# Peptides against a protein of PDB entry 5GWM, part 4

Target 1, 52 residues: chain A of PDB entry 5GWM
Amino acid sequence: DSAISKEDEERYQKLVTENEQLQRLITQKEEKIRVLRQRLVERGDAKGTELN

## One batch from the design tools (peptide; made by RFdiffusion4, then SolubleMPNN)

Design b1_p9_3_s3 (from b1_p9_3, 6 letters changed)
Fold by OpenDDE base, seed 5:
Structure b1_p9_3_s3 (fold): chain B 52 residues (1-52), chain A 9 residues (1-9)
Amino acid sequence: as target 1 above (52 residues)
Amino acid sequence: MKVPKVVPV
């Protein structure tokens, strides 16, 4: 059994940690996009009701 | 470590 070196395990754990951080940033950006889209709809509806 | 027995496909 070629046990992975301690250095390779430390490299893997850094990549896992970085991936988790990137996934959190993606989720935060997706939620921000959702909120911005909803605010655009609400503002569009407010302008659409002034034209009837 | 116990390596899982890879069944050849």
Scores: peptide ipSAE 0.039, ipTM 0.456, DockQ to the pose 0.032
Fold by OpenDDE base, seed 3:
Structure b1_p9_3_s3 (fold): chain B 52 residues (1-52), chain A 9 residues (1-9)
Amino acid sequence: as target 1 above (52 residues)
Amino acid sequence: MKVPKVVPV
C-alpha cells in the first residue's frame, strides 16, 4: 500500500493552493482585458460622434 | 458487468 508520504501530501496541497491563486489572477486579468476593450469601443464611438 | 479486481502494487 503506497500511502502517499506526509511530505508528498503537503507538497500537493501547496500546489493546489498555488493553482487556485493563479486561477484567480487569470480571471482578474481576463476581466481587465474585457473592460479595456469596452473602453476602446466607447472612445471610438465618442470620436465618431464629434466628427459630424 | 464484472469490473476487474485492481491488484494493489
Scores: peptide ipSAE 0.032, ipTM 0.406, DockQ to the pose 0.023
Fold by OpenDDE base, seed 1:
Structure b1_p9_3_s3 (fold): chain B 52 residues (1-52), chain A 9 residues (1-9)
Amino acid sequence: as target 1 above (52 residues)
Amino acid sequence: MKVPKVVPV
């Protein structure tokens, strides 16, 4: 039975940890994009009310 | 080497 080496297991666990950190960063950027889009809508609506 | 017995579902 080809058990992976301890070194290969340690490399795999580093990649898992890095992927979890990258996933958290993606979620934070997606939330920031959502907030920026909402602020653009609110500013567009404010300009639309000043031009009427 | 034991080949894993794949049971088709």
Scores: peptide ipSAE 0.033, ipTM 0.425, DockQ to the pose 0.031
Fold by OpenDDE base, seed 2:
Structure b1_p9_3_s3 (fold): chain B 52 residues (1-52), chain A 9 residues (1-9)
Amino acid sequence: as target 1 above (52 residues)
Amino acid sequence: MKVPKVVPV
């Protein structure tokens, strides 16, 4: 049984941790994009009511 | 290598 080296396990755990951090950052940016799109719609609707 | 323990049926 070739157990992975302690060094290979430490490298893998660093990559897992980095991937989890990147996934959290993606989710935060996607939510920010959603909120900005919603505010753009709300401002478009407000300007549409001032032009009638 | 852990040999899987074959349980005879």
Scores: peptide ipSAE 0.040, ipTM 0.352, DockQ to the pose 0.020

Design b1_p9_3_s4 (from b1_p9_3, 6 letters changed)
Fold by OpenDDE base, seed 1:
Structure b1_p9_3_s4 (fold): chain B 52 residues (1-52), chain A 9 residues (1-9)
Amino acid sequence: as target 1 above (52 residues)
Amino acid sequence: MKEPKVVPV
């Protein structure tokens, strides 16, 4: 039975923790993009109403 | 045709 070494387990847990941190950062950037896209649409609509 | 025996490790 090739049990994973304690060093390999510690390395795996570090990578899992780093991946969870990166996933949280992705979600925060996606929400920021959503809010900025909404503001660009609202400003586009405001410019469209000034051109009529 | 003889199937290959998988040896468990």
Scores: peptide ipSAE 0.024, ipTM 0.317, DockQ to the pose 0.017
Fold by OpenDDE base, seed 3:
Structure b1_p9_3_s4 (fold): chain B 52 residues (1-52), chain A 9 residues (1-9)
Amino acid sequence: as target 1 above (52 residues)
Amino acid sequence: MKEPKVVPV
């Protein structure tokens, strides 16, 4: 039985922890993109209302 | 019935 070595288990746990941190960073960037897109739409609509 | 020998992984 190729039981995973203790060193490979420790490597796996580090990669899981790093992956969770990267997923949080992705979510933060996606929210920043959402907010910037919304502000660009609102600025487009505001320019459309100043032309009527 | 002879049980199949489990090959050790």
Scores: peptide ipSAE 0.030, ipTM 0.330, DockQ to the pose 0.017
Fold by OpenDDE base, seed 5:
Structure b1_p9_3_s4 (fold): chain B 52 residues (1-52), chain A 9 residues (1-9)
Amino acid sequence: as target 1 above (52 residues)
Amino acid sequence: MKEPKVVPV
């Protein structure tokens, strides 16, 4: 019988839950990086127009 | 021909 042990099921469920939390945190940081990069580009363009 | 011995688990 290839029944996963209760301990292995609990370990798997903890890793799945942690992975979902880490994926949400990655997405939030990636969006923050995207917004900051966009603002740096917009400021670079604004400074390029002020120096001509 | 050797028949495969199915061991019931």
Scores: peptide ipSAE 0.025, ipTM 0.288, DockQ to the pose 0.014
Fold by OpenDDE base, seed 2:
Structure b1_p9_3_s4 (fold): chain B 52 residues (1-52), chain A 9 residues (1-9)
Amino acid sequence: as target 1 above (52 residues)
Amino acid sequence: MKEPKVVPV
């Protein structure tokens, strides 16, 4: 039977854990961008951030 | 009596 090797299971679990950490980091950066955009709008300085 | 063939899994 092609049971996944214990080594491949350990590699998979590391990648899943790393992916969850990267997703949390993305969400934190997106929230920081949202807060900065709101402050720029409130100051009237919105003339220069085409964030693609 | 025929012995059962054990297929390796």
Scores: peptide ipSAE 0.027, ipTM 0.293, DockQ to the pose 0.014

Design b1_p9_4_s1 (from b1_p9_4, 7 letters changed)
Fold by OpenDDE base, seed 3:
Structure b1_p9_4_s1 (fold): chain B 52 residues (1-52), chain A 9 residues (1-9)
Amino acid sequence: as target 1 above (52 residues)
Amino acid sequence: VKIPVTKPV
């Protein structure tokens, strides 16, 4: 019976925890990119209205 | 992620 070593289980749990932290960081960066893209569009539209 | 348990044949 290939019981997973206690050491391999501890390594797995560390990687799962790290992966969850990295996923949260990705989501935070994606939201920052979304907000910056929206502001760039709004500034493009504002410059288009000042040229009339 | 379901790790596929390869059953030994």
Scores: peptide ipSAE 0.023, ipTM 0.480, DockQ to the pose 0.087
Fold by OpenDDE base, seed 2:
Structure b1_p9_4_s1 (fold): chain B 52 residues (1-52), chain A 9 residues (1-9)
Amino acid sequence: as target 1 above (52 residues)
Amino acid sequence: VKIPVTKPV
């Protein structure tokens, strides 16, 4: 077993933590987009923005 | 060593 170096483990744990933070930020933005899309549909304003 | 499986963002 090539033991991962302590430095490589610390680098990996930083990237894992950053990835989890980015995942939470994506989920928050996706929920915000969902709520805004729903409000645009409810108002009939859906003619103005092709939200991909 | 158990490497934690990261889910892709």
Scores: peptide ipSAE 0.069, ipTM 0.684, DockQ to the pose 0.121
Fold by OpenDDE base, seed 4:
Structure b1_p9_4_s1 (fold): chain B 52 residues (1-52), chain A 9 residues (1-9)
Amino acid sequence: as target 1 above (52 residues)
Amino acid sequence: VKIPVTKPV
């Protein structure tokens, strides 16, 4: 292992923590999209929105 | 050092 500086270790730990927070946020948004898509399908209101 | 394997976002 190449010696990592204390500053580089602290930067790495910040990025790891931020990445975990962003992953949780993505999962929450994906679940919200899933629930909204399901409700639009159930209502038949899908006349004209291609949900990409 | 064991680098934690984080999944890519």
Scores: peptide ipSAE 0.067, ipTM 0.683, DockQ to the pose 0.083
Fold by OpenDDE base, seed 1:
Structure b1_p9_4_s1 (fold): chain B 52 residues (1-52), chain A 9 residues (1-9)
Amino acid sequence: as target 1 above (52 residues)
Amino acid sequence: VKIPVTKPV
């Protein structure tokens, strides 16, 4: 097990931590998009019911 | 050393 330097291990752990933060940010943006899409559908349906 | 496979975002 002689193929990674201490510096490469520290760089790897930083990238893993950053990737986990980016994954959490993506999930938060996806949920925000879901909620906004639902509100746009509900407003479309409300306008469709005012036009009937 | 087993490098943990991180799934790309």
Scores: peptide ipSAE 0.068, ipTM 0.677, DockQ to the pose 0.123

Design b1_p9_4_s2 (from b1_p9_4, 8 letters changed)
Fold by OpenDDE base, seed 2:
Formats: structure tokens, C-alpha cells, sequence
Structure b1_p9_4_s2 (fold): chain B 52 residues (1-52), chain A 9 residues (1-9)
């Protein structure tokens, strides 16, 4: 059993933590895109009602 | 243990 070195475990845990942080940032950007798309629809509907 | 894949943001 090549026991993973303490240094390799610390490097792995840093990559896990970074990947979790990056996944949270992706989710925040996706939610921001969703909200911006919804606001564009609502503004499009408001302009469509002023042109009739 | 599989190493995590860092995703671009």
C-alpha cells in the first residue's frame, strides 16, 4: 500500500476546496443569468404592450 | 482516490 504522503493529501484537499469554491461561483453566475433573462422578458412584455 | 477536476468559471 503506497500510503499517500501527507503533502499529497494536503494538495488533494486544496484542490477539493478550490473545486467547491469554483462550483459555488458557477451556480451564482447561472442564477444571475437566470434573473437577467427574466428581467429582459418582463421588459420585452412591457414594450410590447406600449406598441399596441 | 480520484483527483477533483477544476472547472473554469
Amino acid sequence: as target 1 above (52 residues)
Amino acid sequence: VLKPVVKPV
Scores: peptide ipSAE 0.085, ipTM 0.696, DockQ to the pose 0.082
Fold by OpenDDE base, seed 5:
Parts: C-alpha cells; sequence; structure tokens
Structure b1_p9_4_s2 (fold): chain B 52 residues (1-52), chain A 9 residues (1-9)
C-alpha cells in the first residue's frame, strides 16, 4: 500500500478547497444570470402592457 | 480516491 505522501495529501486538500470555491462561484454566476434573464422578461412584459 | 478536477470559471 503506497501511503499517500503528506505533500500529495496537502495538494489534494488544496484542490478540494479550490473546487468548492469554484462551485460557489459557479452558483453565484448562475444566480446572477437567472436574475438578469428574469429582468429581461419583466421588461418585455412591461413594454407589451404600455403599448395598449 | 478520484482527484477533483479543478475547472476554471
Amino acid sequence: as target 1 above (52 residues)
Amino acid sequence: VLKPVVKPV
């Protein structure tokens, strides 16, 4: 059993932490995209109601 | 153990 070196474990934990941070950033960007799309829909609907 | 793939955002 090749015991994972302490250096390889520290590298792995850095990659896990970075991956978690990147997943949080993805979720934040996806939510921002969702909100922007919703505002575009609401502005489209508002323009449809002001033209009658 | 599968190593996490860091995907740049």
Scores: peptide ipSAE 0.083, ipTM 0.694, DockQ to the pose 0.102
Fold by OpenDDE base, seed 1:
Structure b1_p9_4_s2 (fold): chain B 52 residues (1-52), chain A 9 residues (1-9)
Amino acid sequence: as target 1 above (52 residues)
Amino acid sequence: VLKPVVKPV
């Protein structure tokens, strides 16, 4: 069994934690994009109703 | 053990 060194395990756990943080940031950015797209639709609809 | 892939944000 190729046991990894304690230093390699600590490096691996840092990369796991970093990836979890990055995944949370991706989800937050995706939700912000969704909200901005919805606001653009609502503003487009409001302008469409002012031009009728 | 597979190393995690860091995704750029």
Scores: peptide ipSAE 0.084, ipTM 0.694, DockQ to the pose 0.101
Fold by OpenDDE base, seed 3:
Structure b1_p9_4_s2 (fold): chain B 52 residues (1-52), chain A 9 residues (1-9)
Amino acid sequence: as target 1 above (52 residues)
Amino acid sequence: VLKPVVKPV
């Protein structure tokens, strides 16, 4: 039975934690892109209403 | 056990 060394388990747990942090950063960037796209639409609609 | 693939952001 290939028991994972304690050092390999600690290295694996660091990579799991880093991956979770990176996934949170991806989600935050995706939400920021969504909000920026919505604000561009709202500004387009506001300019369309000032021209009538 | 498959090692987690860290995707660069």
Scores: peptide ipSAE 0.081, ipTM 0.690, DockQ to the pose 0.102

Design b1_p9_4_s3 (from b1_p9_4, 8 letters changed)
Fold by OpenDDE base, seed 4:
Structure b1_p9_4_s3 (fold): chain B 52 residues (1-52), chain A 9 residues (1-9)
Amino acid sequence: as target 1 above (52 residues)
Amino acid sequence: VVKPVVKPV
């Protein structure tokens, strides 16, 4: 087994950190979509858009 | 001992 170089470990840790940041951003966008959908329901503006 | 590469999802 070739030992992982220090540079490859640092690259991997950057990708892990970026992935965690992207997952937080996805969760924030999903919550924003949920809130917007709820506001459309509350306003009764849903009388013409079947959002598939 | 090949450690399984768990790719982050």
Scores: peptide ipSAE 0.054, ipTM 0.619, DockQ to the pose 0.116
Fold by OpenDDE base, seed 3:
Structure b1_p9_4_s3 (fold): chain B 52 residues (1-52), chain A 9 residues (1-9)
Amino acid sequence: as target 1 above (52 residues)
Amino acid sequence: VVKPVVKPV
């Protein structure tokens, strides 16, 4: 049984926790982009800012 | 159904 070392398990759990935090940050940024796009549409400013 | 014997590496 190639049980991973206790150190490798602790390293893996840190990466899992970091990935969960990064996924929450991505979701927050995506929601902020959605809200900004909606505000540009509501103001009629959508005719002047093609985000190339 | 013969189960394959996984040899430990």
Scores: peptide ipSAE 0.031, ipTM 0.395, DockQ to the pose 0.031
Fold by OpenDDE base, seed 2:
Structure b1_p9_4_s3 (fold): chain B 52 residues (1-52), chain A 9 residues (1-9)
Amino acid sequence: as target 1 above (52 residues)
Amino acid sequence: VVKPVVKPV
């Protein structure tokens, strides 16, 4: 019977949990990048309207 | 034809 050991299942579940945490951190950083890019655009557009 | 049941060990 090629059943994985209890220790191998516990290692797998730790990797799944770590992967889910890393995916949440990626999403949070991507949203922060989006907001920072939007603020840079808004500041660029405000400078373009003061020069006309 | 009886197919032999290979029990996985």
Scores: peptide ipSAE 0.028, ipTM 0.345, DockQ to the pose 0.040; fails the geometry check
Fold by OpenDDE base, seed 1:
Structure b1_p9_4_s3 (fold): chain B 52 residues (1-52), chain A 9 residues (1-9)
Amino acid sequence: as target 1 above (52 residues)
Amino acid sequence: VVKPVVKPV
């Protein structure tokens, strides 16, 4: 078993940290998409009430 | 050791 080199461990930890940051950014974008979709529904409902 | 997969954002 080749013990993971210190450089390989440091590279792994950077990838862990980057992946966590990217996952947070995905969640933030998904929440923004949810809010925008909800606002489109609310605007559609407002137009639907003006057409009845 | 499985390396984490970086997802595109």
Scores: peptide ipSAE 0.074, ipTM 0.667, DockQ to the pose 0.101

Design b1_p9_4_s4 (from b1_p9_4, 8 letters changed)
Fold by OpenDDE base, seed 1:
Structure b1_p9_4_s4 (fold): chain B 52 residues (1-52), chain A 9 residues (1-9)
Amino acid sequence: as target 1 above (52 residues)
Amino acid sequence: VKIPVVKPV
């Protein structure tokens, strides 16, 4: 069994934690994109009702 | 050993 060094385990755990943080930031940006797209639709509909 | 893949954000 190739036991990794304690230093390699600590490096691995830092990369796991960083990836979890980055994944949370992706989810937050995706939700912000969803909200912005919805606001663009609502504003498009408002302009469509002002032009009729 | 599974190496975690850092995703660019």
Scores: peptide ipSAE 0.085, ipTM 0.692, DockQ to the pose 0.101
Fold by OpenDDE base, seed 2:
Structure b1_p9_4_s4 (fold): chain B 52 residues (1-52), chain A 9 residues (1-9)
Amino acid sequence: as target 1 above (52 residues)
Amino acid sequence: VKIPVVKPV
């Protein structure tokens, strides 16, 4: 059994924590894109009603 | 051990 060194475990846990932070940032950007798309639809509908 | 994959942001 090659027991993982304490240093290798600490490196692994840093990579886990970083990936969790990166996943949260992805989710925040995806939600921002969703909100911006919804606002563009609402503004498009408002302009479509002014042209009739 | 499953190595975590760094995701691009």
Scores: peptide ipSAE 0.086, ipTM 0.692, DockQ to the pose 0.101
Fold by OpenDDE base, seed 3:
Structure b1_p9_4_s4 (fold): chain B 52 residues (1-52), chain A 9 residues (1-9)
Amino acid sequence: as target 1 above (52 residues)
Amino acid sequence: VKIPVVKPV
């Protein structure tokens, strides 16, 4: 049985932790893009009501 | 062992 070295297990756990942090950053950026798109629509609608 | 692939952000 090729027991994974303690060093390889520590490297694997660092990559898991980094991937979890990167996934949180992706989700935060996606939510920010959603909010910015919504505000652009709301501002377009506000300019459409000020021109009549 | 499945090595987790770091996705560049």
Scores: peptide ipSAE 0.082, ipTM 0.686, DockQ to the pose 0.104
Fold by OpenDDE base, seed 5:
Parts: structure tokens; C-alpha cells; sequence
Structure b1_p9_4_s4 (fold): chain B 52 residues (1-52), chain A 9 residues (1-9)
């Protein structure tokens, strides 16, 4: 059984940490897109009531 | 071991 080298464990832990950071960034971007889409809908509804 | 693969954004 080849024990994972300390270097391979450190590389893996860096990838895990980077991945967690990237997942947080993705979630933040997705939430921003959601909020922007919602504001576009709300503004569309408000303009639809001013054109009658 | 599940290697999480997230590409750099």
C-alpha cells in the first residue's frame, strides 16, 4: 500500500481549498444573476402598467 | 477519493 506522500497530501489539500473558494464564487455569481433577472422581471411588470 | 474538479473561474 503506497502511503500518499506528504507532497501529494499538500497538493490535494490546496486543490480542496481552491475548490471550496471557487464554489463560493460560483454561488455568489449565480445569486447575482438571480437577483438581476428578478429585477428585470419587476421592471418589466412596472413598465407594462405605465403603457396603458 | 472524489477529487473535486472545479476549473478556475
Amino acid sequence: as target 1 above (52 residues)
Amino acid sequence: VKIPVVKPV
Scores: peptide ipSAE 0.082, ipTM 0.687, DockQ to the pose 0.086

Design b1_p9_5_s1 (from b1_p9_5 with A2V K7E)
Fold by OpenDDE base, seed 3:
Structure b1_p9_5_s1 (fold): chain B 52 residues (1-52), chain A 9 residues (1-9)
Amino acid sequence: as target 1 above (52 residues)
Amino acid sequence: EVEELKERL
């Protein structure tokens, strides 16, 4: 049993924490993109109705 | 995946 060195466990936990932070940031950006796309559709439909 | 990496270190 190669006991994981305390240094290797601390490095691993830093990478896990960073990955969780990046995943949260991705989810926040995806939600922002969804809201912006919805607003563009609503504005496109408004312009389509003004051209008739 | 993450557990397999932890078992290999």
Scores: peptide ipSAE 0.048, ipTM 0.659, DockQ to the pose 0.044
Fold by OpenDDE base, seed 5:
Structure b1_p9_5_s1 (fold): chain B 52 residues (1-52), chain A 9 residues (1-9)
Amino acid sequence: as target 1 above (52 residues)
Amino acid sequence: EVEELKERL
């Protein structure tokens, strides 16, 4: 088994951290889209009802 | 859900 180099482990940990940050950002944007769609529906906005 | 990037080096 080739021992993972310290540099490769540090690169991996950066990618894991970045992936977690991107996942959180996606979830925040999806929730923002959901809330905006809901507000358009509540206003009876025809453009809001087209946003499936 | 976005899957976690867990590749073995």
Scores: peptide ipSAE 0.056, ipTM 0.690, DockQ to the pose 0.075
Fold by OpenDDE base, seed 2:
Order: sequence, then C-alpha cells, then structure tokens
Structure b1_p9_5_s1 (fold): chain B 52 residues (1-52), chain A 9 residues (1-9)
Amino acid sequence: as target 1 above (52 residues)
Amino acid sequence: EVEELKERL
C-alpha cells in the first residue's frame, strides 16, 4: 500500500473538483443548445438543424 | 468510480 502522499491526494481532489465543475458547465451548455434549437423550431428556421 | 481510482494508487 503506497500511501498516497498528502500532496498527491490534494492534487487528486483538485482534479475531482475541476471535473465536477466541467460536468456542470457541459450540462449548462447542453441546456443552452436545447433552448436555442427550440427557438429555431419556433421561428420556422428548419434549415439550421441539418448541419449536424 | 473515484474511490476505485484511489485503491489503484
């Protein structure tokens, strides 16, 4: 059992926290994409959705 | 998942 150094544990916890923040950012961007797609549908701009 | 990564170090 190589006891992870306190410094390596602190580095790991920073990466975990950063990953959680990035996951929240992804979810926020996905919701923004959903809202924008819905607004394009409501405007009748169907030509914008075929570019994926 | 995070705890499984700790057990492998």
Scores: peptide ipSAE 0.050, ipTM 0.660, DockQ to the pose 0.048
Fold by OpenDDE base, seed 1:
Formats: sequence, C-alpha cells, structure tokens
Structure b1_p9_5_s1 (fold): chain B 52 residues (1-52), chain A 9 residues (1-9)
Amino acid sequence: as target 1 above (52 residues)
Amino acid sequence: EVEELKERL
C-alpha cells in the first residue's frame, strides 16, 4: 500500500472542493433555466388570452 | 466513485 503523499492528498481535496463548487453552480443554473421556462409558458398563455 | 478515486492513489 503506497501511502498517498501529503501533497497528493492536498491536490485531491482541492479537486473535491472545486467539484462541489461546480455542482452548486450547476444546480443554480438548472433552477434559473426552470424559472425562465415557466415565465415563457406564462407569457405564451398571456398572449393566448390577449388574442381571444 | 470518489472513494474509488481515493483507493487508486
């Protein structure tokens, strides 16, 4: 069992932390996309009701 | 997956 060097463990922990930050950003963008899609539907419905 | 990456180091 080659003990992971302290430097390799520190590199690994930086990548884990970066991945967690990127995953949070993805979730925030997905929620923004959901909200924008909902607003487009509501505007489509509003235009449909203004044309009737 | 993360634990499998740690076991490969």
Scores: peptide ipSAE 0.050, ipTM 0.662, DockQ to the pose 0.046

Design b1_p9_5_s2 (from b1_p9_5, 3 letters changed)
Fold by OpenDDE base, seed 2:
Structure b1_p9_5_s2 (fold): chain B 52 residues (1-52), chain A 9 residues (1-9)
Amino acid sequence: as target 1 above (52 residues)
Amino acid sequence: VVEELRKRL
């Protein structure tokens, strides 16, 4: 039975927690980008930063 | 850029 070791479970849980933190950081940066894009549109300066 | 980061997480 390939039971995951306790050390591998602890590593997995750390990676899951880090991934959740990075996903929250992405969402915060996306909201910041949205607000900045809106302000650039309102100023007429919005030519073309298509950040994929 | 953000979409490429999401594909790696």
Scores: peptide ipSAE 0.054, ipTM 0.641, DockQ to the pose 0.207; fails the geometry check
Fold by OpenDDE base, seed 3:
Structure b1_p9_5_s2 (fold): chain B 52 residues (1-52), chain A 9 residues (1-9)
Amino acid sequence: as target 1 above (52 residues)
Amino acid sequence: VVEELRKRL
């Protein structure tokens, strides 16, 4: 019977949990990037209006 | 970004 060993199941669950944590961190960084890009656009538009 | 990370792991 090719049943997955208890050690292989524990290794798999650890990798799944780590991957979920990394995905949450990516989403949090993508939101920070979105907010910073918006602030840079708003500042760029303000400088573009001051040069006219 | 997440899908490209999944392809690289």
Scores: peptide ipSAE 0.043, ipTM 0.613, DockQ to the pose 0.155
Fold by OpenDDE base, seed 4:
Structure b1_p9_5_s2 (fold): chain B 52 residues (1-52), chain A 9 residues (1-9)
Amino acid sequence: as target 1 above (52 residues)
Amino acid sequence: VVEELRKRL
């Protein structure tokens, strides 16, 4: 009966918390990329004349 | 824009 040690529980909770923080950072960067891509498309559509 | 991409390749 290996009851998870209190130390292993604390390590697990730290990893869960870190993973959630990293997931939030990924989502924020993906949204920033989406907005920048949309602005580049809108500028491309507005430049229907001349970029050699 | 196309010419700047050609110079980078």
Scores: peptide ipSAE 0.026, ipTM 0.420, DockQ to the pose 0.028
Fold by OpenDDE base, seed 1:
Structure b1_p9_5_s2 (fold): chain B 52 residues (1-52), chain A 9 residues (1-9)
Amino acid sequence: as target 1 above (52 residues)
Amino acid sequence: VVEELRKRL
């Protein structure tokens, strides 16, 4: 019988839950990077200097 | 500075 074991289903659900948590953390870090980049640009403009 | 942030991703 090719039925997934209960133990394999529980392992799968743990990986799905972890992946969702990691994806939320990625999105939060991407937003933080966006905000920091914007502040660097605004600081460059205020100084009359190009920010690489 | 922005390019140095990109190199760390």
Scores: peptide ipSAE 0.058, ipTM 0.646, DockQ to the pose 0.072; fails the geometry check

Design b1_p9_5_s3 (from b1_p9_5, 3 letters changed)
Fold by OpenDDE base, seed 2:
Structure b1_p9_5_s3 (fold): chain B 52 residues (1-52), chain A 9 residues (1-9)
Amino acid sequence: as target 1 above (52 residues)
Amino acid sequence: KVEELRKRL
């Protein structure tokens, strides 16, 4: 059994924590995009949704 | 190694 070094464990835990933070940020940006799209539709500004 | 890390989370 190649015992994982304490340093490799700390590096992995840091990457897991960073990934969870990035996933929360993605979800927040997706919700912000959803709300902005809805407001553009409600205003009749149909020209704002052609961003690829 | 990766499976031992997953068990500690």
Scores: peptide ipSAE 0.060, ipTM 0.680, DockQ to the pose 0.045
Fold by OpenDDE base, seed 1:
Structure b1_p9_5_s3 (fold): chain B 52 residues (1-52), chain A 9 residues (1-9)
Amino acid sequence: as target 1 above (52 residues)
Amino acid sequence: KVEELRKRL
């Protein structure tokens, strides 16, 4: 049983923390996209929604 | 194994 080195544990913890930060950023961008789509629908700007 | 690190968190 190769005990994971303290260095490998610290590397893993950095990646977990980075992944949590990226997931928060994704959620913030998804909410921003949702709000912008809702505002385009409310304005009747049906010609701006060629979001490929 | 990476699975052993996931059990310590």
Scores: peptide ipSAE 0.063, ipTM 0.684, DockQ to the pose 0.046
Fold by OpenDDE base, seed 5:
Structure b1_p9_5_s3 (fold): chain B 52 residues (1-52), chain A 9 residues (1-9)
Amino acid sequence: as target 1 above (52 residues)
Amino acid sequence: KVEELRKRL
């Protein structure tokens, strides 16, 4: 078993942490898109529905 | 392997 170097472990842990931060950012943007779509529907702004 | 790293997190 090639023992994973301490450097490779630290690199992997950094990428895992970055991926978790990116997943949180995706969820925040998806919620922002949901809220904006709902506001366009409530305002009757027909121009927002043709861009989907 | 990457699977052994996942067991330590």
Scores: peptide ipSAE 0.065, ipTM 0.690, DockQ to the pose 0.045
Fold by OpenDDE base, seed 3:
Structure b1_p9_5_s3 (fold): chain B 52 residues (1-52), chain A 9 residues (1-9)
Amino acid sequence: as target 1 above (52 residues)
Amino acid sequence: KVEELRKRL
């Protein structure tokens, strides 16, 4: 069994933790984009209803 | 080696 060095285990765990943090940030930005798109549609619809 | 790390998490 080629025992993974303690240094390789620590490097891998840092990359896993960083990847999880980046994935959470991506999900937060995607949700922010979704909410902003929805508000732009609602404002377009509100301007269309004020013209009748 | 990566599969052995995944089994320990």
Scores: peptide ipSAE 0.059, ipTM 0.679, DockQ to the pose 0.041

